# Ledger of designs, part 10: peptides against a protein of PDB entry 6RO1

Target 1, 216 residues: chain A of PDB entry 6RO1
Amino acid sequence: LGKEIEEYIHKPKYCLPFLQPGRLVKVKNEGDDFGWGVVVNFSKKSNVKPNSGELDPLYVVEVLLRCSKESLKNSATEAAKPAKPDEKGEMQVVPVLVHLLSAISSVRLYIPKDLRPVDNRQSVLKSIQEVQKRFPDGIPLLDPIDDMGIQDQGLKKVIQKVEAFEHRMYSHPLHNDPNLETVYTLCEKKAQIAIDIKSAKRELKKARTVLQMDEL

## One batch from the design tools (peptide; aimed at target 1 S106 R108 V131)

Design b1_p11_3_s1 (made by RFdiffusion4, then SolubleMPNN; from b1_p11_3, 8 letters changed)
Fold by OpenDDE base, seed 3:
Structure b1_p11_3_s1 (fold): chain B 216 residues (1-216), chain A 11 residues (1-11)
Amino acid sequence: as target 1 above (216 residues)
Amino acid sequence: MPAKYTLHKTP
């Protein structure tokens, strides 16, 4: 469900109107979580699909991200990497494909007009950290329906399912049970055992089919 | 100066 919502919000037709300079966005590339960064600008690139010759426009967002200083030294050969949790890092403008935006905030920051000086970029990090301190429960997100105006019936059905799951979760007698973690862990173990039994039954069926073919 | 953030709900 959360991933299905993400698949809607990162579509250019929905997110581009919200990618103004200073918008807080979360960037994730596979295993690399950059966390929260700030939109500097975006650009449309003409791209041609290699197999169909069709024009497939790529959207690249320049995002000011906290990068590892090691990755920035090797920037000629390596892509920028997120700063380690214990590392100060350095704020760098990184070109990011729109589908790598895992979240878009309702928060928009004022950014320095000139981001060439390191001090100006690092001042934005202080601003992000101040926003994070003001929102201990997490930086507020744009609502896909109320803020982004997405009228997609698929998205509405996904959100209704999320709300119905959340309502059931919060109304569940175990929600406030001090043993919830123990019960949850036991349910996960039970679910895993059920998967393992299903796997073993499939392997046994395959092995039996092979034996029947060797007897023919 | 604290960075002024605007919670602009873009209309």
Scores: peptide ipSAE 0.022, ipTM 0.579, DockQ to the pose 0.682
OpenDDE base, seeds 1, 2, 4, 5: peptide ipSAE 0.020, 0.006, 0.017, 0.011; ipTM 0.549, 0.463, 0.525, 0.505

Design b1_p11_3_s2 (made by RFdiffusion4, then SolubleMPNN; from b1_p11_3, 8 letters changed)
Fold by OpenDDE base, seed 1:
Structure b1_p11_3_s2 (fold): chain B 216 residues (1-216), chain A 11 residues (1-11)
Amino acid sequence: as target 1 above (216 residues)
Amino acid sequence: SAAKYELAKTP
């Protein structure tokens, strides 16, 4: 459900109007979660699809992200890496493809005009941390329907499913059940059993593929 | 203290 919403909000036709300098955005590249960064600017690049010859414009957002210090040394040739949880890191302007935006905040920061000085970039990290302290339940998101104006019926159906799921979770009598820990442990145990069954089925499928390879 | 941020819900 959250991932299905992300598939709408990262589309250029919806998000580009909101990619103003200072906008808080969350950046994720596969296994690399940068967390919250700040939009500096965006650019449209011409791209030609190799298979169709069609012009497919690439949208690149320069985002100020908390990067590992290790990634600084090779920043000209290697992709930036997120700061480790225990690392202070350094704020760097990173070119990011728009589809790597996992969230867009309603928060827009006032940022320094010159981000070349390290101190100016690090001041933005302090501002992000101050915003995070003001929103203990999480940095507020743009509403994809009410704020971003996404009229897609597929998204509306996803939102309705999220709302119905949340309502069922919060309306469940289990929230007042003193056996919540027992039910959570049973649900976690059932979820773990389901994962273990799925892993065992994958291992059985691998073992069957290996057995079928030994019979060939 | 000048607000270091705003809530910008519009383009």
Scores: peptide ipSAE 0.469, ipTM 0.905, DockQ to the pose 0.551
OpenDDE base, seeds 2, 3, 4, 5: peptide ipSAE 0.464, 0.464, 0.460, 0.449; ipTM 0.908, 0.903, 0.909, 0.903

Design b1_p11_3_s3 (made by RFdiffusion4, then SolubleMPNN; from b1_p11_3, 7 letters changed)
Fold by OpenDDE base, seed 1:
Structure b1_p11_3_s3 (fold): chain B 216 residues (1-216), chain A 11 residues (1-11)
Amino acid sequence: as target 1 above (216 residues)
Amino acid sequence: SPVKYELAVTP
């Protein structure tokens, strides 16, 4: 369902008006997840469809993304790669095809006017991280209907399914079941009993080891 | 410094 929503959001006819400088966007390219980045600008490029000769405009958005340091060395020949989880990485302005945007946030950052200095780019990473701390349940997304104005009936059906699923999940009797406390208490008791059995077995093993040493 | 951002829900 999330992927179906993404198929609408990344369409230029819907997302381009929201790709202002400072907009938080999520970028995915095949197996590469860059996570959240910041829009710098976008451009329209003329492209000719190979089969029809029709003009099919390509939209490229420049996004400030956290990239691996290894990918920066080969930037002339290789596509940028996302920073590894254990890597600090470096913020780079990467040209991204608009259809690679997997999410668009309602958050728009104030960004430095000059992003050529490394320190200015890295300051934006600190800003993203601070925003993430402020939204522990995730960075807020633009509403595809209410904010983006998408009128497609297919999308409306997808959203209705998501809402129905969420409603069922939250309305599940287990949430209001006063027995949830009892079930949790029983699960905690079982977990505690399992810990106590493991502790008792360790103590018994220690006691046996001590008894074997005394017979030694 | 506190991060400055806005919730921009309009084009």
Scores: peptide ipSAE 0.465, ipTM 0.924, DockQ to the pose 0.457
OpenDDE base, seeds 2, 3, 4, 5: peptide ipSAE 0.455, 0.444, 0.459, 0.460; ipTM 0.925, 0.922, 0.925, 0.921

Design b1_p11_3_s4 (made by RFdiffusion4, then SolubleMPNN; from b1_p11_3, 8 letters changed)
Fold by OpenDDE base, seed 3:
Order: sequence, then structure tokens, then C-alpha cells
Structure b1_p11_3_s4 (fold): chain B 216 residues (1-216), chain A 11 residues (1-11)
Amino acid sequence: as target 1 above (216 residues)
Amino acid sequence: APAKYTLHKKP
């Protein structure tokens, strides 16, 4: 269910209006969880490779993230890695593809105008940690319907299922709804099917672009 | 300007 909601939220048509400087966002890249970072700026990159038929503009958001000091030494050739739980890390401005945003907060911070000094970047980490202390149950999220204005009926059905599931989970004396695993598995299967349909559509679009190049 | 802890809904 949470992953199904994420598949709506990370879509540029929904999230771009909310990616203002100072917005708190979570960034996850495959196995790399950066946790909460802060939006610095947003840029539309048209990766018009003339030959790729990728009609969909890529969107890159610069996010101030807590990175490992080890990854920073190799930053010329390697992607930034998240700081380990046991290390302090260093706050760095990282270019992030918009689809790697796993969550968007209702919270927006003031950020320093100049993020070149390390102390200014680390001051933002202190601000994130202060927000986390104020929200012990987690940093508040933008509501996809009420805050983001998403009108998609598929999302509304997902949210209704989450709410109905949470209500059943909290109303059950043992918190052991036997449907928990079934609903979770069905939600994972639907999320996987949605990913597979999205990958298959990308492959079909690539194959169609190749076929159109062979017909020219 | 960002308001600290305010829901910045797009108008």
C-alpha cells in the first residue's frame, strides 16, 4: 500500500509543485536510503538524446542529503552514498531524479542562501534533527488528496484500502489481522505488476522507437 | 518565503 501511494506521489505531474527550496523529502535509491533531506532547487533536464525517443522530460531535484564521508572522496566518479547509522556523515547537495523521492513532507525549512560552506550545510542537518525531535511519530507527510490535490481514482481506492486496513489492524485485540499478510502480499503484487507494466511500457516504447527508426 | 512547519499548499 505505501509503495502504491509512492508510485503516484513521485510522478512529476503531482510532486513538482511541492518541490520548493526548503521542502523536506525522503530519498531512496534502490538499497540506498538517505532518509530525510531538504530540497535546494529544481531543474527540468530535457535529456533529448535525439536518438532515444524518450519524449518524457527527466526532472532532477537538488537535495541536501546526509552522505558518507567515504563516498565523498570518490565523488568525481561514484554516486554519493548515504551516511551509515553510526557515522556523522556530511551534508551534500545531490542531484536526484524525482522518481527517487519516497516521501514529501508538509514541512518546509529555511535554508542558508550559500550552501558552499560545510557549516551552512551541517546547520541544515541540525534543523532536520530538530524537526524529527518535534515529530516523534515521524515527520508529517503531504496528504496526496487534500494537500497534493491528486484526483486519480486508483489512488483514492488505495487510500481507502489503507484506511480500512489500519482501522481493522487497530481494532483487532491482537493486532493480528490474518488478512494483514494477504493485503500486504496483494499490495506488493499490485505494486510489482505496476512496476512490470511500467517497465514493459518503457521497453515497448523503446522497441517502437527502434522500429520507427528502421522504417525511416 | 517558506513558513516553518506550515503546509505550503500551492494556491
Scores: peptide ipSAE 0.027, ipTM 0.631, DockQ to the pose 0.282
OpenDDE base, seeds 1, 2, 4, 5: peptide ipSAE 0.027, 0.031, 0.024, 0.027; ipTM 0.634, 0.648, 0.617, 0.630; seed 2 fails the geometry check

Design b1_p11_4 (made by RFdiffusion4)
Pose (drawn by RFdiffusion4):
Structure b1_p11_4 (pose): chain A 194 residues (1-46, 58-67, 79-216), chain P 11 residues (1-11)
Amino acid sequence: LGKEIEEYIHKPKYCLPFLQPGRLVKVKNEGDDFGWGVVVNFSKKSLYVVEVLLRCAAKPAKPDEKGEMQVVPVLVHLLSAISSVRLYIPKDLRPVDNRQSVLKSIQEVQKRFPDGIPLLDPIDDMGIQDQGLKKVIQKVEAFEHRMYSHPLHNDPNLETVYTLCEKKAQIAIDIKSAKRELKKARTVLQMDEL
Amino acid sequence: ELPFKYEVYES
């Protein structure tokens, strides 16, 4: 569901109008993410590209690392979430100290909103009048309710058990696909003709 | 340092 919502937000017809300088954006590509960042401007490429400050062809910052902000161009279809907040940015972003200042500014925004950095309502704000997105948002609130209600959500060992579950779940996916092709390969193809 | 400021979107 989360990914499905991102695809609606990826549509440039809907998200480009809200990519004003200083807008907070979360980006993820093929798995790894850079946390949150701030946009500077955007233009066409070659698809659209926006230059965004992120925590880090570079890779994202690790959890233990304090991080160093760097501006990088990214494709628009790599934005996972967009916020209602537009934090102020310096005019000349060339200096390192200013880049750190922006990192500290967002650390203060995350504090002013411990419930989470507010996101744009894709309907009330972004204007996605598509009916499919309605049923998606409904399933999200329902499954989030199911998640926090699960006895395991609070358990500190949840991440330890969740990984063993994820491993055991992937092994099972292989067995399924492997059996699928086996049932096919093992099949005699010309028996119906006969 | 830059003085901290921001704005929230209003429809």

Design b1_p11_4_s1 (made by RFdiffusion4, then SolubleMPNN; from b1_p11_4, 4 letters changed)
Fold by OpenDDE base, seed 2:
Structure b1_p11_4_s1 (fold): chain B 216 residues (1-216), chain A 11 residues (1-11)
Amino acid sequence: as target 1 above (216 residues)
Amino acid sequence: MLPFKYEIYQK
């Protein structure tokens, strides 16, 4: 169910309007989970399908991601790798294909104009961590229907199935299916995100304010 | 702590 929603939200026709500089996004590439990063820019590249000669436009988003220091040394030849849990890593601007976006947040950060200095890039990591502290149940997502305006009946059916599953899980404490934990963690994250979007929309209707956290 | 600003998307 979560993956089925991802298949809609990562489509350029839906997500491109939300890929403004500072937008929080999750990036996954196969086994590599970069977690939350920040959009810097996006570009459309012309691509030609090798077998049909058809124009297949590639959408590349530059995302500031926490990368392993090892992968950065080899950056001339190797793709950036996510920082290991035990390492600090370094924030780097990584070109990412738009279909590798696993989530799009309603949150947009103010980012430094110059991301060449390491300190400016690392300041963005501090900002992500501060957003994570403010949203202990998870960084709020864009609503695919209400925020992103996706009208696809397939997505509506997926969401209805998720809501019906969530409702059944809350109404019936039924069996320890190990597949329930993965779906439950995705559904809890989504239900909590829907609650957090509703709460955050309610709080931000109150707070057009620049959240300057004062120096303590 | 460095001051940071964020916005949340509102329709």
Scores: peptide ipSAE 0.374, ipTM 0.873, DockQ to the pose 0.557
OpenDDE base, seeds 1, 3, 4, 5: peptide ipSAE 0.351, 0.370, 0.358, 0.361; ipTM 0.863, 0.871, 0.870, 0.870; seeds 1, 3 fail the geometry check

Design b1_p11_4_s2 (made by RFdiffusion4, then SolubleMPNN; from b1_p11_4, 4 letters changed)
Fold by OpenDDE base, seed 2:
Structure b1_p11_4_s2 (fold): chain B 216 residues (1-216), chain A 11 residues (1-11)
Amino acid sequence: as target 1 above (216 residues)
Amino acid sequence: MLPFKYEIYKP
């Protein structure tokens, strides 16, 4: 169920308007979870499908990500790897295919104009960490319907199923079905996404109030 | 120290 929402959010049709410089995004590539990074730039590349000759445009977003130093020592041809939990890592601008975006935040950072100096890139990591401290329940997500304007009836049905499942999980404590663990991991991720959307709506209402209080 | 500024940008 969380994956089903991600499948809508990462579609270029829906996410491209929100990929402005400074936007917080989560990046996942197969087994590699980079966590939260910051959008630097966006580019459209022409791609031709090898089997059909059809123009399939590749959308590439340059994202400032926390990378392993080991992956940076190996030549410009190796894919960047995420920093290990115990590793400091280094913030690097990584070209990411748009479909590898697992989440998009409502938060947009001010970023340095020049990201060539390591200190400027590492300052952005400090900014991400400061945002994470301000949002202990998680960095606020864009609402796929209210904020991203996704009108897809399939997504609305998925969200309704999540909300109905969350409501049933809270209302019925009693079924030890072992198929629940796989559904629970998907539904904890999705309940966490829907709780993160609801908490993000509450925290965004609070944070809009805090931003309005800093402008007074 | 660059002032840590973030905006909650709702479109």
Scores: peptide ipSAE 0.357, ipTM 0.856, DockQ to the pose 0.582
OpenDDE base, seeds 1, 3, 4, 5: peptide ipSAE 0.236, 0.170, 0.181, 0.171; ipTM 0.809, 0.772, 0.776, 0.775

Design b1_p11_4_s3 (made by RFdiffusion4, then SolubleMPNN; from b1_p11_4, 3 letters changed)
Fold by OpenDDE base, seed 1:
Structure b1_p11_4_s3 (fold): chain B 216 residues (1-216), chain A 11 residues (1-11)
Amino acid sequence: as target 1 above (216 residues)
Amino acid sequence: MLPFSYEVYEP
């Protein structure tokens, strides 16, 4: 169900209006999960399908991602790799195809104007970590219907299935299946995150306050 | 320390 929603939200016709500088996005490329990064900009590249000659525009988003330092030493032709969990890594601007966006947050950061200095890029990682601390149940997602305006009936059916599944889970405490607890925790977190996103959106709209990071 | 600020999208 989550993957089925991803198939809608990563479509350029839906996500491009939300790819403003500072938007939090999750990037996944096959086995490489970069986690949460920050949009810097996007570009449309002209592409021609080799077999039909049809114009197939490629959308590339530049995203600040936590990359392995080893992947940066390898030639300009090698794809950036995500930092290991135990690695500090380095924040790099990585060109990403828009369909590799696995999630889009309702959160948009203020980012430094110049991202060439390493310290400015690393400051964005600190900002992501601060957002994660403020959202212990997970970084809030854009609602695909209410926020992104997706009217596709296929998506509505997916959402209805999720809601019906959540309702059944709440109505029938299914047995201590650890996989069900993970799905319950994810669905309760997602439903509670959706409610908490609606409430936190309302509270944060009031708090356009430049929060000074107090010294942790 | 760069000021930490963020916005949450509201329709």
Scores: peptide ipSAE 0.253, ipTM 0.822, DockQ to the pose 0.689
OpenDDE base, seeds 2, 3, 4, 5: peptide ipSAE 0.238, 0.222, 0.061, 0.193; ipTM 0.811, 0.801, 0.657, 0.783

Design b1_p11_4_s4 (made by RFdiffusion4, then SolubleMPNN; from b1_p11_4, 5 letters changed)
Fold by OpenDDE base, seed 3:
Structure b1_p11_4_s4 (fold): chain B 216 residues (1-216), chain A 11 residues (1-11)
Amino acid sequence: as target 1 above (216 residues)
Amino acid sequence: DLPFSYELYKP
């Protein structure tokens, strides 16, 4: 169900309007989870399929991601790798195919105009960490229907199935199926995240003010 | 110190 929603969100026709500079996005490439990064820009690449004459446009988004220092040494030949959990890492601008975006946040950061200095890139990491502190239950997501305006009936059916599953999970007495508990805790966390996103969106819709965090 | 500012941007 979560993966099925992702298959809609990462489609260029739906996500491109939301890939503004400063948008928080989650990047995952197969086994590599980069976590939350920040959109810098996006580009449209036309790939001419030689055999079909059809231009299948590839979209690449440049995302500021926390990368391992090891991957930076070989960056000319090797794909960037995410920083290890215990590693400080370094923030780098990484070109990412749009379909590798696993989540899009409602949060948009102000980013430095010049990301060439390491200090400017690392300042964005501090900003991401501050957002994460403000949202202990997780960074708020764009709603695919209400925020992204996706009208696809397939997605609506997936959401209805998620809601019906969540409702059944809350209405059925917790039969102690340990595999269900993991799915239930993930769904409760996701439902609580959705409620907290809805509440945080309501509070922040009231605060249309640029929350400048002055350093206290 | 770049001022930490964020917006909830709904289009």
Scores: peptide ipSAE 0.256, ipTM 0.837, DockQ to the pose 0.590
OpenDDE base, seeds 1, 2, 4, 5: peptide ipSAE 0.150, 0.184, 0.236, 0.156; ipTM 0.757, 0.794, 0.827, 0.759; seed 4 fails the geometry check

Design b1_p11_5 (made by RFdiffusion4)
Pose (drawn by RFdiffusion4):
Structure b1_p11_5 (pose): chain A 194 residues (1-46, 58-67, 79-216), chain P 11 residues (1-11)
Amino acid sequence: LGKEIEEYIHKPKYCLPFLQPGRLVKVKNEGDDFGWGVVVNFSKKSLYVVEVLLRCAAKPAKPDEKGEMQVVPVLVHLLSAISSVRLYIPKDLRPVDNRQSVLKSIQEVQKRFPDGIPLLDPIDDMGIQDQGLKKVIQKVEAFEHRMYSHPLHNDPNLETVYTLCEKKAQIAIDIKSAKRELKKARTVLQMDEL
Amino acid sequence: SLIGKFELYEK
């Protein structure tokens, strides 16, 4: 569901109007993410590209690392979430100290909103009048309710057991696909003709 | 200083 919502937000017809300088954006590509960042401007490429400060062809910052902000161009279809907040940015972003200042400014925004950095309502704000997105958002609130209600959500060992579950779940996926092709390969093809 | 300053989206 989360990825499905992102695709609606990826549509440039819907998200480009809200990519004003200083807008907070979360970016993820093929798995790894850079946390949150701030946009500077955007233009066409070659698809659209926006230059965003992120925590880090570079890779994202690790959890233990304090991080160093760097501006990088990214494709618009790599934005996972967009916030209602537009934090102020320096005019000349060339200095390193200003880049650290922006990192500290967002650290203070995260504090002013411990419930999470507010996101744009894709309907009330972004204007996605599509009916499919309605049913998606409904399933999200319902499944989030199911998640926090699960006895394991609070358990500190949840991440330890969730990984063993993820591994055991992938092994099972292989067995399913492997059996699928085996039922096909093992099949005699011309028996119906006969 | 700009640290901590921002604006919320208003429709």

Design b1_p11_5_s1 (made by RFdiffusion4, then SolubleMPNN; from b1_p11_5 with S1D F6Y)
Fold by OpenDDE base, seed 1:
Structure b1_p11_5_s1 (fold): chain B 216 residues (1-216), chain A 11 residues (1-11)
Amino acid sequence: as target 1 above (216 residues)
Amino acid sequence: DLIGKYELYEK
């Protein structure tokens, strides 16, 4: 179900409007999970399908990602590798194909204007870690229907299946299926995250109003 | 304080 939702959200027609500078995104390339990074910018590249000559535009997003320091020493031609869990790593701007975005957050960070200095890039990692601390149940996701406006019937059916599954879990608490606990925990986390997002949005709006009042 | 460091997407 989560993977089926990913197949919709990473499509350029849906995600491009949300790839503003500072947007939190999750990047995964095959076995390489970079985790959460921050969008810097995106570009459209002209591509021609080799077999049909059809124009197939490639969308590349530049994302600040926590990379292994070893991968940076290797030639400019080698793909960046994610930092190991036990290493500090280094934040780098990595060009990523848009279809490699596995998640898009409702959170958008303020980022330094100049990301050339290492300290400015590492400051963004600290900001990501602060966001993660604020959302212990996980960084909040954009709602594919309510936030992203995806009208695809296939996605609606996936969401309906998730909702029906959630309803069954709430109606039958005695099913000790370990998969049910994981999904229930994910669904409760998602519901709690949705509440926490609404709360955090209200707090942020109040805080902005207070800051605007203190500047007056 | 994260209030000055990020915003949330609003509808």
Scores: peptide ipSAE 0.107, ipTM 0.763, DockQ to the pose 0.358
OpenDDE base, seeds 2, 3, 4, 5: peptide ipSAE 0.029, 0.031, 0.035, 0.016; ipTM 0.691, 0.638, 0.670, 0.544; seed 4 fails the geometry check

Design b1_p11_5_s2 (made by RFdiffusion4, then SolubleMPNN; from b1_p11_5 with F6Y E10K)
Fold by OpenDDE base, seed 5:
Structure b1_p11_5_s2 (fold): chain B 216 residues (1-216), chain A 11 residues (1-11)
Amino acid sequence: as target 1 above (216 residues)
Amino acid sequence: SLIGKYELYKK
C-alpha cells in the first residue's frame, strides 16, 4: 500500500510544486537506498523518445545525498552509491530522476546558498539528523490529498485501505507485541515487493505496446 | 501526521 502511494507522489505532475530547495526527500534507485536527502533544485531536460521522435521531458532533481566515499573516487565514470550504515559517508549533490523519489517530507530545511564547501554540505547532514531525532516515529510525509492535492480516485482508495489497516493494527492487541518491529519490517518488505511487481507490470505493458506497434 | 509545511531553521 505504501508502494502504491509512491507511484503517485513521484509523478512530476504531482510532486514538482513541492520540490523547493530544502525539501526533504527519500531517494531509492533499484537496490540502492540513499535514505533522506535534501532538494537543491530541479530542471526540465528535453528528451526525445528513441522510437517516436516525440519530446518526452525528463525532470532531474539535484538532491544532496549521503554517498559512499569509495563511490565518490569513481564518480567520473560510475554512479554514486549510498553510504553504508556504518560509514560516515559524504554529502554530495546528485542528479536524480524525479521518479526515483520514494517519499517527500512536509519538512523543509534552510540550506546554505553555497554547497561547494564540504563543511556546508556536511552541515545539512547534521540538520537531517536533527530532524530524525525530533521525529522518532519517522520523518513526516506530505499528505498526498491534503498537501499535494492529488485527486486520483485510485489513490484515495489506497489511502482508505491504509487508514483502515492502521486503525485495525492500533486497535489490535499486537500494539503491545514486542514483535511489532518485525511485523513492520515484513510490511515494508511486502510493500517493496508490491512496487516491484507493479513496476514490472508497467514495463511489461510498455514493452508489449512497443512490440505491437512494430508488428503493425 | 504533521499536515503542512514544517520549516527547520538553521540554528
Scores: peptide ipSAE 0.076, ipTM 0.688, DockQ to the pose 0.098
OpenDDE base, seeds 1, 2, 3, 4: peptide ipSAE 0.027, 0.137, 0.027, 0.044; ipTM 0.654, 0.783, 0.673, 0.674; seed 2 fails the geometry check

Design b1_p11_5_s3 (made by RFdiffusion4, then SolubleMPNN; from b1_p11_5, 4 letters changed)
Fold by OpenDDE base, seed 4:
Structure b1_p11_5_s3 (fold): chain B 216 residues (1-216), chain A 11 residues (1-11)
Amino acid sequence: as target 1 above (216 residues)
Amino acid sequence: DLVGKYELYKK
């Protein structure tokens, strides 16, 4: 269900109006979860479909992401990799295809005008970390219907199914629902989101401790 | 303090 919502949100026709500089977005590329980053800019690239000759525009968003130090060394030849949980990492501007945005926040940061200095990029990480502290249950998401204005009936049906499922989870004692596996999968996704939030908070606490140690 | 560091999108 969460993945089905993602399939709507990451479509350029819906998300492009919300990709302003400073917008918090979550980036995931296959097995690489970068977590929360900040939109710097986006561009439309003309692409021609090889078989139809039709213009199929590619949308690239430049996102400031926490990358591993190894990614910095190989940035010319290898795709950027997310920083390890125990690593401080470095904030880098990474070009990302728009369909790799797994979430879009209602939060928009004020960002430095010049992101070339490392200190300016790292200041944005501190800002993300402070936002995460203020939202212990997770960074707030744009509502796909109310905020993003998506009118697709398929999405509305998905959301209704999610809400009905959540309602059943909270209304029935866990002991008697034969759909316990689906409940567990959504609870595991919610618990994984909560674990990802707790892990992000722990990484935040570790990164804060490392930052405090580097400032000492 | 995030005052002046972020905004929330509100309709």
Scores: peptide ipSAE 0.262, ipTM 0.831, DockQ to the pose 0.409
OpenDDE base, seeds 1, 2, 3, 5: peptide ipSAE 0.111, 0.032, 0.031, 0.224; ipTM 0.772, 0.716, 0.709, 0.800

Design b1_p11_5_s4 (made by RFdiffusion4, then SolubleMPNN; from b1_p11_5 with F6Y)
Fold by OpenDDE base, seed 2:
Structure b1_p11_5_s4 (fold): chain B 216 residues (1-216), chain A 11 residues (1-11)
Amino acid sequence: as target 1 above (216 residues)
Amino acid sequence: SLIGKYELYEK
């Protein structure tokens, strides 16, 4: 169902009005998940279909994405690779075909005017991470109907199915099964414990760094 | 505080 919604939102006729500079977007190219990035600008490129001569415009959005250090700066997503989980990576402006946008956020960031300096690009990553901290349940999405104004009946049917599924999931007596609440509470507690352990490790690391600075 | 560095889309 999420993929079905994606098939609507990534269409230029729907998403282009929302691709302003600073808009948070999620980029995925086949197996390569870049995660959340920031729109810099977009452009329309003329494309001619080789066999029909029909004009098929290509829409390219420049997105600041966390890329592998091996990726070339300003490379297309076909050439750019996402940073590995254990890699810091580098924020790079990557030209992305609009249909590769898997999500569009309601959040817009203020971005530096000059993104040529690495420090300016990396500052945007810090901003994304701050937004993610503010939204622990995930960065908020544009509503396809209420925010994006998509009137397609197919999408409305998909949304109705999602809502009905969610309602059934929440209304199902098994959701009142104390075991499911315990599993969710255990998963939330485990996630919170993981966050608390990560926070405690960060605080311990900060405390150790402060203690190490006091020992110098 | 980065609070001033982002905005929500308003209708």
Scores: peptide ipSAE 0.027, ipTM 0.639, DockQ to the pose 0.374
OpenDDE base, seeds 1, 3, 4, 5: peptide ipSAE 0.023, 0.018, 0.009, 0.025; ipTM 0.649, 0.566, 0.532, 0.682; seeds 4, 5 fail the geometry check

